Peptides against a protein of PDB entry 3JWR. Designs and how they scored, part 39

Target 1, 323 residues: chain A of PDB entry 3JWR
Amino acid sequence: TRELQSLAAAVVPSAQTLKITDFSFSDFELSDLETALCTIRMFTDLNLVQNFQMKHEVLCRWILSVKKNYRKNVAYHNWRHAFNTAQCMFAALKAGKIQNKLTDLEILALLIAALSHDLDHRGVNNSYIQRSEHPLAQLYCHSIMEHHHFDQCLMILNSPGNQILSGLSIEEYKTTLKIIKQAILATDLALYIKRRGEFFELIRKNQFNLEDPHQKELFLAMLMTACDLSAITKPWPIQQRIAELVATEFFDQGDRERKELNIEPTDLMNREKKNKIPSMQVGFIDAICLQLYEALTHVSEDCFPLLDGCRKNRQKWQALAEQ
Target 2, 298 residues: chain A of PDB entry 3JWR as posed
Amino acid sequence: TRELQSLAAAVVPSAQTLKITDFSFSDFELSDLETALCTIRMFTDLNLVQNFQMKHEVLCRWILSVKKNYRKNVAYHNWRHAFNTAQCMFAALKAGKIQNKLTDLEILALLIAALSHDLDHRGVNNSYIQRSEHPLAQLYCHSIMEHHHFDQCLMILNSPGNQILSGLSIEEYKTTLKIIKQAILATDLALYIKRRGEFFELIRKNQFNLEDPHQKELFLAMLMTACDLSAITKPWPIQQRIAELVATEFWEQGDQVGFIDFVCTQLYEALTHVSEDCFPLLDGCRKNRQKWQALAEQ

## One batch from the design tools (peptide; aimed at target 1 S127 Q130 L189)

Design b2_p12_4_s2 (made by RFdiffusion4, then SolubleMPNN; from b2_p12_4, 4 letters changed)
Fold by OpenDDE base, seed 5:
Structure b2_p12_4_s2 (fold): chain B 323 residues (1-323), chain A 12 residues (1-12)
Amino acid sequence: as target 1 above (323 residues)
Amino acid sequence: SELDELLERLLS
């Protein structure tokens, strides 16, 4: 395709030029091509291209395939969300110095997972999929969409000309796929809520140890969630804009819930309750986000910008809620 | 918490 030719021939700017090491990064001004270039840079600077002998054209095709398998008519859970999740992962690995705590296979898996974690998202949550009796709800009982996202990820990885993992040994390939699956499934917020207590307790007791395979898996899950939710940490103008995208998607679901399911949507998905967004954001930050970024900062102090951003945005949302 | 459960349903 022309897009592939353009991407493959393009000079990839440095991470510094692209600002992809910044926790304050925004993609709003970037073209689709530039987001793809950023993605190439992430793979390159994490030494994944060299270490796993990725062919440049294959990587380019894979990136474009991943991007193509996100829907354009979904307000928030689209390519830009996946890209921002991956960028936060990259920033956490580099600027947050988490790279030195992980293996190359774990890093490879996390980056692929971040980019792929919401593939073919339909702009509705698992609850809606279940209540609408969607065919996917018959295939999976829990984490319905996350299973689908992984299936899409696997399909792309196995597609002709997209096999970025072809340089791996059979054992490395199996390990990578296992971690990818676990990481994508971990983005189900229900699983985060279920597992976070163990992570926080390990941190609180100063018993957290990444050399323990179970704790490593737990950490990777928490890191995925931290990156997936990282919009809440962004500078206020960026946070506010992303919150509008999230609200749009939620309101669209609420409208569909009324029309298709004949149910009254919850406040968060109710267009008529737009005035409650600030207070709901404060509640979300307090209930879900703050403890996660506190714990992550405890693992690596260089992740503090995520925590600081979250705290600052809480203050901004609280101020709006008081008006 | 009840809030956590609510948020889980909305955001998962």
Scores: peptide ipSAE 0.040, ipTM 0.778, DockQ to the pose 0.171
OpenDDE base, seeds 1, 2, 3, 4: peptide ipSAE 0.051, 0.036, 0.039, 0.039; ipTM 0.795, 0.757, 0.775, 0.773; seed 1 fails the geometry check

Design b2_p12_4_s3 (made by RFdiffusion4, then SolubleMPNN; from b2_p12_4, 5 letters changed)
Fold by OpenDDE base, seed 5:
Structure b2_p12_4_s3 (fold): chain B 323 residues (1-323), chain A 12 residues (1-12)
Amino acid sequence: as target 1 above (323 residues)
Amino acid sequence: SELEELEELLLK
């Protein structure tokens, strides 16, 4: 395609030029092409292209295929969300110095997972999928969308000309796919809530050990969540704009719940209760986000900007809630 | 509570 030709021929700027190592990164000013260039740079600077012998054209095609399989009519859970998740992963690996704690296969899997974790998202949550009796709800009982996202990821990885993993041995391939699946499934916040207590307790007791395979898996799951939620850590103007996108998508779901399911939406998804957004954001930060970024900072102090950003945004939301 | 509603929305 013309898009592929343009991407494959383009000079890929440095990570410094693209600012993709910054926790404060914003994609708002970037074109789709620039987001793809950023993605190439992430793979390159993480040594994934070299170590796994990725062909440049194949990587370009894969990136474009991933981007194409996000819906454009979804306000938040689109390519830009996936891209921002991957960028946060890259920043955590580089600036947060987590790269040195992980294997190349784990890094490869996390980056692919971050980019792929919401593929073909419909702009509705698992609860809506269940209540609407969507065909996907017949296939999966829990983490419905996350299973679908992984299926889409696998489909793309196996598509002609998109096989970025063709340089891997059979064992490396199997390991990578396993980690990708686990990482995508871990983005179900319901699973995060179930598992986070174990992680926090290990940190609190100073018993956390990445050499333990189970704890490694747990950490990768927590890291995925930290990147997936990283909008809450962004500088306030960015955070506020992303919160508007989230609210838009939630309100769209609430509108559909009324129309299609004949139910009154919850406050978070109720367009008429937008005045509660600040207090709900404070609640979200306190209940979900703060402890995660605190724990992540204990694993790597260089991740402090994520925690600091979260704390600052809590203050901003609290101030709005008091008005 | 608002938190329970948030959890229902985000966690399901």
Scores: peptide ipSAE 0.036, ipTM 0.764, DockQ to the pose 0.156
OpenDDE base, seeds 1, 2, 3, 4: peptide ipSAE 0.035, 0.032, 0.034, 0.034; ipTM 0.764, 0.754, 0.763, 0.760

Design b2_p12_4_s4 (made by RFdiffusion4, then SolubleMPNN; from b2_p12_4, 4 letters changed)
Fold by OpenDDE base, seed 1:
Structure b2_p12_4_s4 (fold): chain B 323 residues (1-323), chain A 12 residues (1-12)
Amino acid sequence: as target 1 above (323 residues)
Amino acid sequence: SELEELEELLLS
């Protein structure tokens, strides 16, 4: 395609020029082409292109395929969300120095997973899918959408001309796919809530050890969640805008719940309750976010900007909630 | 509460 040709021929700017190492990164000013260029830079600077012998054209095609398989009519869970998740992963690996703690296969898997973790998202949560009796709800009992996202990821990876993993051995390929699956499934916040206690306890007891395979898996799951939720850490103007996108998508679901399911939406998804957004954001930060970024910062002190951003945004949301 | 609703959403 013309898009592929343009991307493949383009000079890829440095990570410094693109600011993709910054935890404060914003994609708002970037074109779709520029987001693809950023993605190429992430793969290159993580040595993934070299270490796994990726062909440039194949990588470009894969990126464009991933982007294409996000829906444009979804307010938040679109390509830009996936891209920002991957950018946070890149920043955590580089600026946060987590790269030094992981294998090349783990890094490869995490980056692919971050970009792929919401593929074909429909702008509705698992509860909606279940209550609507969607065919996907018949395939999986839990983490319905996350299983679907992984299936989409696998489909793309196996599509002709998109096989960025073709340079891997059979064992490396199996390992990578396993980690990708685990990472995508870990983005189900229900699973995060179930597992986070073990992670926090290991940190609290100073027993956390990445040499333990189980603890490694747990850490990768927590890192995925930290990147997926990273909008909450962004500078306040960015945070506000992303929160508006999230609210828009939730309100769209609430409208569909009324229309299609004949139910009253919860306050979170009720368009008439937009005045509760600030207090709900404070609750979200306290219940879900703060402890995660504290624990992550304990694993790597260079991740502190995520924690600091989260704390600052809590203060901003609290101030709005008090008005 | 708003928090309970959020938790329910996140757990669903």
Scores: peptide ipSAE 0.032, ipTM 0.753, DockQ to the pose 0.149
OpenDDE base, seeds 2, 3, 4, 5: peptide ipSAE 0.029, 0.030, 0.030, 0.031; ipTM 0.736, 0.745, 0.743, 0.742

Design b2_p12_5 (made by RFdiffusion4)
Pose (drawn by RFdiffusion4):
Structure b2_p12_5 (pose): chain A 298 residues (1-255, 281-323), chain P 12 residues (1-12)
Amino acid sequence: as target 2 above (298 residues)
Amino acid sequence: SIEEQILSTIFP
């Protein structure tokens, strides 16, 4: 609770100061308090704070709540992952210039979603919890973990003093939640695969267009995956280290080039055709693919 | 193959 006191009274530095406008950004050296501050700057500079009558007191409690609902003992899928995703999401809307392509309801939803897309992640994949007959698998059908991440995000938003959405008309709140659900579910890699083909063609055929309501919500799912694993587009020293964590968490459950080819370059290429200013992601991606290929040959 | 191992981690 003191953590709230100290946070709800500190000055939120500028985005330039925080270097959160950068696709090459890193959190390694930030404190916990600093990362929550960047998040406040994110909401603020996306005009989400003013356009939705958010009280500084409430947003702070909510952000802190999400922070404490990521597991510390979990290797990669902890708070810093949700943070590094939201920052990438933030950098995409700003420097990648997408904010000028979508509504305020959509921007708010994407940010809330990117922050909470892995809540309570217990360091294990959907495949494992299904094969081990975890009760969560009995409860949810498909996209088990992602359904849970959402069940959590919603539980927190309904918490007292956390209703950062309290300022919304009922109609606004109703459809924002709809988009958040879609966003969080879209971070299921299975859905990314079972849907990307459709999107890669609208791009390939120079037919893709945002105005189309459906083509848009598909892209919104593709954007979520794009930020969820933006870590692969980082400078080599960073990608080197964050790959170390994904490494340990995987091995714990067990107790790169093929993946980038199969999952990533395909996607970031499409994102740049949609927005050229998003190319740094594609550049950093194939740049790391270059270093991993060289290492694979020892 | 690598692709098959990736898909096995994605799908039960």

Design b2_p12_5_s1 (made by RFdiffusion4, then SolubleMPNN; from b2_p12_5, 6 letters changed)
Fold by OpenDDE base, seed 1:
Formats: sequence, C-alpha cells, structure tokens
Structure b2_p12_5_s1 (fold): chain B 323 residues (1-323), chain A 12 residues (1-12)
Amino acid sequence: as target 1 above (323 residues)
Amino acid sequence: SELDALLSSIFP
C-alpha cells in the first residue's frame, strides 16, 4: 500500500526529537504517520529490531496492521490510546530505567502487548458485553474483551507479512506469547484490583524480588496497568482533554444502555451527570492510581514523574470538585 | 457512593 511504502521509506527521527522518552509526552499534534514512526523508534531503541532480527518492512506492516485494527468511531479506546500506552511503556523502560530489570523477551512482549492490548475495542466495557449477550460473552466468562484483544493480537502476529516474531526460536516464541497474553489480560482492571494487594504488600515489606518468577509476572501486570492508566499522570491540559475523551465514550455506552438494554446508566456513564466528573476523577485516583504509582516508584525511583503527575492532577480535579 | 458507582462502571 502507499501508506506502507511511505512509512518504510521514511527516515525515523531520534527518540529525543520525537520526545517519546518523556513521561509528559502528548500525541495530540502527531499525524498517524508520525505515531507509526514513533513506534518504529521504540522497537529500535529497545534493541528489539536488532536482537530479534526484525525486517523493517515487516515491522512497518505490523504497526500499520495493529493501527488498522483499532476502530475509528470509538472516542477513547482507539489507536491513540494504544500508542500512548506503548509510549508510557517505552518511557518507563528508558527514562524509568526498568529496561535494566527485564529480559529482552519481556521487553518485546510488553511493547507488543501495550500496542495490542485494546485491539478491536468496541467502546463498551465487559459488563455491557455480558449484559448485551454478545457472542464474545459466550466464549469467555471473565476478561471478555481482554481475551478478544489477545486473539486479535495473535491473528495479526500470524498474518502474512506481519510476522515480527519470525526471528525467535520456538522456545522464545512460546515465552513471548505467554507474556503477551498475561500482559493483555492484566489490563482488566478487575484483575488489577484482585492482584495489586500482593504487589503492594511485597513492596511494603521490602520482600519484592524480580528474580522470583511469580513476582516477575506480578510486576509485569502492574507495569501494564500503570502504562494503561498513564493518562492520569499527564500534564493537566493533556489529562483534561483525555478525560473528555473517556467521558465521551462512557456517555456513548450509557446512551446505548438506555436504548438497547433499557437500563439507567451509572453516574460515570450518565451524560446528565457530567458535573460529577471531577469528584469521580478524585475517587478514581485515590482508589486505583496513587498506590500503583507509589509502588512503581519504589521499584524504580526514576518513575517518580508518573506519581508526581498523578498527585498534581488529583489536586486539579479536587479544586474543580469544590466549585 | 460516587466511588461505588465508578467501580461498578469500570469493573464487570
């Protein structure tokens, strides 16, 4: 395609030029082509292209395939969300110095997972999928959408001309797919809530050890969630704009819940209760976000900008809630 | 609570 030719022939700017190492990064000013160039740079600077012998054209095709399999009519859970999740992962690995704590296979898996974790997202949560009796709800009992996202990820990875993992041994391939699956499934916030207590307790007791395979898996899950939620850490103007996208998608679901399911939506998904957004954001930060970024900062102090951003945005949302 | 409403909306 012309898009593939343009991408494959383009000079890829440095990570410094693209600012993709910054925790304060914004994609708002970037074209779709520029987001793809950023993605190539992430793979290159993490040494994934070299270490796993990726062909440039195959990587370009894979990136474009991933981007194509996000829906354009979804306000938040689209390519830009996946791209921002991957960028936060890249920043955490580089600027946050987490790269030095992980294997190349783990890094490869996390980057693929971050880009793929919401593939074919429909702008509705698992509860809606279940209540609407969608065919996917018959296939999976838990983490319905996350299973679907992984299935889409696997489909793309196995598609002709998209096989970025073809340079791996059989054992490396199996390991990578296992980690990708675990990482994508970990983005189900229900699983985060279930598992986070173990992680926080290990940190609190100073018993956290990445050499333990179980603790490694737990850490990768927490890191995925930290990147997935990283919009809450962004500079206030960016955070506010992303929160509007999230609200738009949630209100669209609420409108569908009224129309299709004949139910009253929750406050978060109720367009008529938009004035509660600031207080709900404070609640979200306190219940879900703060402890995660605190714990992550204990694993690597260089991740502090995520925690600092989250704290600053809590103050901003609290100020709006008091108005 | 607003938190309960939030959690019920985000989690299945």
Scores: peptide ipSAE 0.043, ipTM 0.781, DockQ to the pose 0.648
OpenDDE base, seeds 2, 3, 4, 5: peptide ipSAE 0.041, 0.045, 0.042, 0.041; ipTM 0.776, 0.789, 0.777, 0.775; seeds 3, 4 fail the geometry check

Design b2_p12_5_s2 (made by RFdiffusion4, then SolubleMPNN; from b2_p12_5, 7 letters changed)
Fold by OpenDDE base, seed 4:
Structure b2_p12_5_s2 (fold): chain B 323 residues (1-323), chain A 12 residues (1-12)
Amino acid sequence: as target 1 above (323 residues)
Amino acid sequence: SELDALLASIFP
C-alpha cells in the first residue's frame, strides 16, 4: 500500500525529537504517520529490532495492521489510546529505568501487548457485552474483550508479512505469546482489583523480588495497568481532553444501555450526571490509581513523574468537585 | 466494594 511505502521509506526521528521518553508526552498534534514512526522508534531503541532480527518492512506492516484493527468510530479505545499506552510503557522502560529489570522477551511482549491490548474495541465494556448477549460472551466467560483483543493480536502476528516474531526460537515465541496474553488480560481492571493487594503487600513488606517468576508476572500485570491508566498522570490540559474522550464513550454506552437494554446507567455512564465527573475522577484516582503509581515508584523511583502527575490531577479534579 | 465493582465496570 501507499501508506506502507511511505512509512517504510521515511526517516525515523530520534526518541529525543519525538519526545517519546517523556511521561508528559501528548499525541494530539501527531499524524497517524508520526504515531507509526514513534512506534518504530520504540522498537528500535528497546533493541527489539536488532535482538530479534526484525525486518523493517515487516515491522512497518505490522504497525499499520495493528493501527488498522482499531475502530475509528470509538471515542477513546482507539489506536491513539493503544499508542499512548505503548508510549507510557516505553517511557517507563527508558526514563523509568524498568528496562534494566526485565528480559528482552518481556520487553518485546509488553510493547506488543500495549499496542494490541484494545484491538477491535467496540466502545463498550465487558458488562455491556455480557448483558447484550454478544457472540463474544459465548466464547469467554471472564475478561471477554481482553480475550478478543489477544485473539486479534495473535491473528495479526500470524498474518502474512506481519510476522515480527519470525526471528524468535520456538521457545522464545511461546514465552513471548504467554507474556503477551497475560499482559493483555491484565488490562481487565477486574483482574487488577483481584491481584493488586498481593503486589501492594509485597512492596509494603519490602519482600518484592523480580527474580521470583510469580512476582515477575504480577509486576508485568501491574505495569500494564499503570500504562493503560496513564492518561490520569498527564499534564492537566491533556488529562482534561482525555477525560472528555472517556466520558463521551461512557455516555454513548449509557445511552445504549437505556435504549437497547432498558437499564438505567451508572453515574459514570449517565450523560445526565456529567456534573459528577470531577468527584468520580477523584474517586477513581483514590480507589484505583494512587496506590498503583505509589507501588510502581517504590519499584523504580524514576517512575515518580507518573505518581506526581496523578496527585496533581487529583488536586485539580477535587477543586472542580468543590465548585 | 461497590466502588471497586463500579470502577471495574468502567473500563471496557
Scores: peptide ipSAE 0.069, ipTM 0.799, DockQ to the pose 0.299
OpenDDE base, seeds 1, 2, 3, 5: peptide ipSAE 0.058, 0.046, 0.065, 0.056; ipTM 0.796, 0.778, 0.803, 0.793; seeds 3, 5 fail the geometry check

Design b2_p12_5_s3 (made by RFdiffusion4, then SolubleMPNN; from b2_p12_5, 5 letters changed)
Fold by OpenDDE base, seed 5:
Structure b2_p12_5_s3 (fold): chain B 323 residues (1-323), chain A 12 residues (1-12)
Amino acid sequence: as target 1 above (323 residues)
Amino acid sequence: SDLEALLSSIFP
């Protein structure tokens, strides 16, 4: 395609030029082409292209295929969300120095998972999928959308001309797919809530050890969630704009719940309760986000900007809630 | 509570 030709022929700017190592990164000003260039840079600077012998054209095609399999009519859970998740992963690996704690296969899997974790997202949560009796709800009992996202990821990875993992041994390939699946499934916040207590307790007791395979898996899950939720850590103008996108998507779901399911939406998804957004954001930060970024900062102090950003945004939301 | 409403919106 013309898009592939343009991407494959383009000079890929440095990570410094693209600012993709910054936790404060914003994609708002970037074209789709520039987001693809950023993605190439992430793979390159993480040594994934070299170590796994990725062909440039194949990587370009894969990136474009991933991007194409996000819906444009979804306000938040689109390519830009996946891209921002991957960028936060890249920043956490580089600036947060987590790269030094992980294997190349784990890094490869996390980056692929971050980009793929919401593939074909429909702008509705698992609860809606279940309540609407969607065909996907017949296939999966738990983490319905996350299983679908992984299926889409696998489909793309196996598509002709998109096989970025063709340079891996059979064992490396199997390991990578296992980690990708676990990482994508970990983005179900219900699983995060279920598992986070173990992670926080290990940190609190100073017993956390990445050499333990179970703790490694747990950490990768927490890291995925930290990147998936990283919008809450962004500078306030960026955070506020992303919160508007999230609210738009949630209100769209609420409207569908009212129309299609004949139910009153929850406050978060009720456009008539916009005035509760600030207080709900404070509640979200306190219940979900703060402890995660605190724990991540204990694993690597260089991840502090995520925690600091989250704390600053809590103050901003609290100030709005008091008006 | 608002928190319960938020959690119920995010979680199945």
Scores: peptide ipSAE 0.042, ipTM 0.768, DockQ to the pose 0.709
OpenDDE base, seeds 1, 2, 3, 4: peptide ipSAE 0.050, 0.041, 0.052, 0.043; ipTM 0.784, 0.768, 0.788, 0.773; seeds 1, 3, 4 fail the geometry check

Design b2_p12_5_s4 (made by RFdiffusion4, then SolubleMPNN; from b2_p12_5, 6 letters changed)
Fold by OpenDDE base, seed 5:
Structure b2_p12_5_s4 (fold): chain B 323 residues (1-323), chain A 12 residues (1-12)
Amino acid sequence: as target 1 above (323 residues)
Amino acid sequence: SELDALLSFIFP
């Protein structure tokens, strides 16, 4: 395609030029082509292209395929969200110095997972899928959409000309797919809530050890969540704009809940309760976000900008809630 | 509560 030709022929700017190592990164000003270039740079600077012998054209095609399999009519859970999740992962690995704590296969899996974790998202949560009796709800009992996202990820990875993992041994391939699946499934916040207590307790007791395979798996799950929620850590102007996208998608779901399911939406998804957004954001930060970024900062102090951003945005939302 | 509304989004 013309798009592939353009991407494959383009000079890929440095990570410094693209600012993709910054926790404060914003994609708002970037074209789709530039987001793809950023993605190539992430793979390159993490040594994934070299270590796993990725062909440039195949990587380009894969990136474009991933992007194409996000819906454009979804306000928040689209390619830009996946791209921002991957960028936060890249920043956490590089600037947050988590790269040195992980294997190359784990890094490869996390980056693929971050880009793929919401593939074909429909702009509705698992509860809606279940209540609407969607066919996917017949296939999966828990983490319905996350299973679907992984299925889409696997489909793309196995598609002709998209096989970025062809340079891996059979064992490396199996390991990578296992980690990708676990990482995508970990983005179900229900699983985060279920598992986070173990992670926080290990940190509190100073017993956290990445050499333990179970704790490694737990950490990768927490890291995925931290990147998936990283919009809450962004500079306030960026945070506000992203919060508007999230609210738009939630209100769209609420409207569909009224129309299609004949139910009254919760306050979070009720456009008539827009005035509660600031207080709900404070509640979200306190209940979900703060402890996660605190714990992540204990694993690597260089991740502090995520915690600091979250705290600053809590203050901003609290100030709005008091008005 | 607002927290319950948030949790309802998180949990299916």
Scores: peptide ipSAE 0.040, ipTM 0.772, DockQ to the pose 0.735
OpenDDE base, seeds 1, 2, 3, 4: peptide ipSAE 0.043, 0.039, 0.043, 0.039; ipTM 0.788, 0.774, 0.785, 0.772; seeds 1, 3 fail the geometry check

Design b2_p12_6 (made by RFdiffusion4)
Pose (drawn by RFdiffusion4):
Structure b2_p12_6 (pose): chain A 298 residues (1-255, 281-323), chain P 12 residues (1-12)
Amino acid sequence: as target 2 above (298 residues)
Amino acid sequence: SELYEELHDFFS
């Protein structure tokens, strides 16, 4: 509660000061309070704060709530992951220049979604919770964890003093939630795989076009995956360390080049055809693929 | 379901 006092009264530094406009950004050295501040700057500089009548008091309580609903004991899938994803999402809309390509309802949804796409993640994959017959698997059909991440995001938005959406017309609120649900579910790697082929062709055939309502919402799913694992596009010292965490969390459940080829370069290439200013992601990606390949050969 | 298993095997 004091954490709210201190936060809801501190000055939010500029985006330039926070270097959150950068695809090469890192959080290693930020405090907890600082990361929440960057998030406020994100909402502010995307005009989400003014266009949706958000009270500083409410947005702060909500951000803090999401922070406390990420598990600390979890290796990689903790708050800093949701944060590093939203920042990548933020950097994509700004420096990658996509904000000029989509509505205010969509931008708000993507940010809220990127922040909460892994809420309460217990450090284990959908494959494991299904094979271990976790009650969550009994409750949800497909995309089990991602359904849960959303159930949580919504639970928090309905919490008192957390209705950062309270300013929306009922129609606006209704469709924003629809997009948020779609965004969070799209972070299921299975859906990314079962859908990317369709998108990679519209790109390959120089046919892809945003105006098409359907082609757009498909891209929105591809954008979510693009930020969800943006960590692979980081400078080597960072990618080195964050790969250490994904490493431990996976080993804990068990108790890189093939993946980048199979999952990543394919995607970031497509994102750049859609937006050239998004190339730093593709550059940083193959750059790390280069270092991991060299290490694989010892 | 099969795809999840395949992905898990791939990660291993």

Design b2_p12_6_s1 (made by RFdiffusion4, then SolubleMPNN; from b2_p12_6, 5 letters changed)
Fold by OpenDDE base, seed 4:
Structure b2_p12_6_s1 (fold): chain B 323 residues (1-323), chain A 12 residues (1-12)
Amino acid sequence: as target 1 above (323 residues)
Amino acid sequence: SELLEELEEFLR
């Protein structure tokens, strides 16, 4: 395609030029082509292209395929969300110095997972999918959408001309897919809530050890969540804009719940209660976000900007809640 | 917290 030709022929700017190592990164001013170029740079600078012998054209095609399989009519869970999740992962790996704590296969899996974790998202949560008796709810009992996202990820990875993992051995391929699946499934916030206590306890007791395979898996899950929620850490103007997108999507679901299911939506998804957004954001930060970024910062102090951003945004939301 | 319960219910 013309798009592929343009991307494959383009000079890829440095990570410094693209500012993709910054935790304060924003994609608002970027074209779709520029987001693809940023993604190429992430793979290159993480040594994934070299270490796994990726062909440039194949990588370009894969990126475009992933982007194409996000819906444009979804306010928040679209390509830009996936891209921002991956960028946060890249920043955490590079600026946050987590790269040195992980294997190349884990890094490969995390980056693919970050980009793929919401593929074909429909703008509604698992609860809605279940309550609406969607066909996907018949295939999976829990983490319905995350299973679907992984299926989409696997489909793309196996599509002709998109096989960025073709340079891996059979064992490396199996390991990578396992980690991708676990990472995508970990973005189910219900699973985060279920598992985070173990992680926080290990950190609190100074017993956290990445050499333990179980703890490694747990860390990768927490890291995925930290990147998935990273909008809460962004500079205030960016945070506000993203919060509006989230609210739009949630309100759209709430409207559908009223219309299609004849139920009153929760406050979070109730358009009539938009005045509660600031207080709900404070609650969300306190209940979900702060402890995670504190724990992540304990693992790597260079991830502090995420924690600092989260704290600053809590203050901003609290100020709005008091008005 | 009520929010956590709402989130848990929301996330189920």
Scores: peptide ipSAE 0.046, ipTM 0.777, DockQ to the pose 0.164
OpenDDE base, seeds 1, 2, 3, 5: peptide ipSAE 0.044, 0.037, 0.044, 0.059; ipTM 0.775, 0.772, 0.775, 0.785; seed 5 fails the geometry check

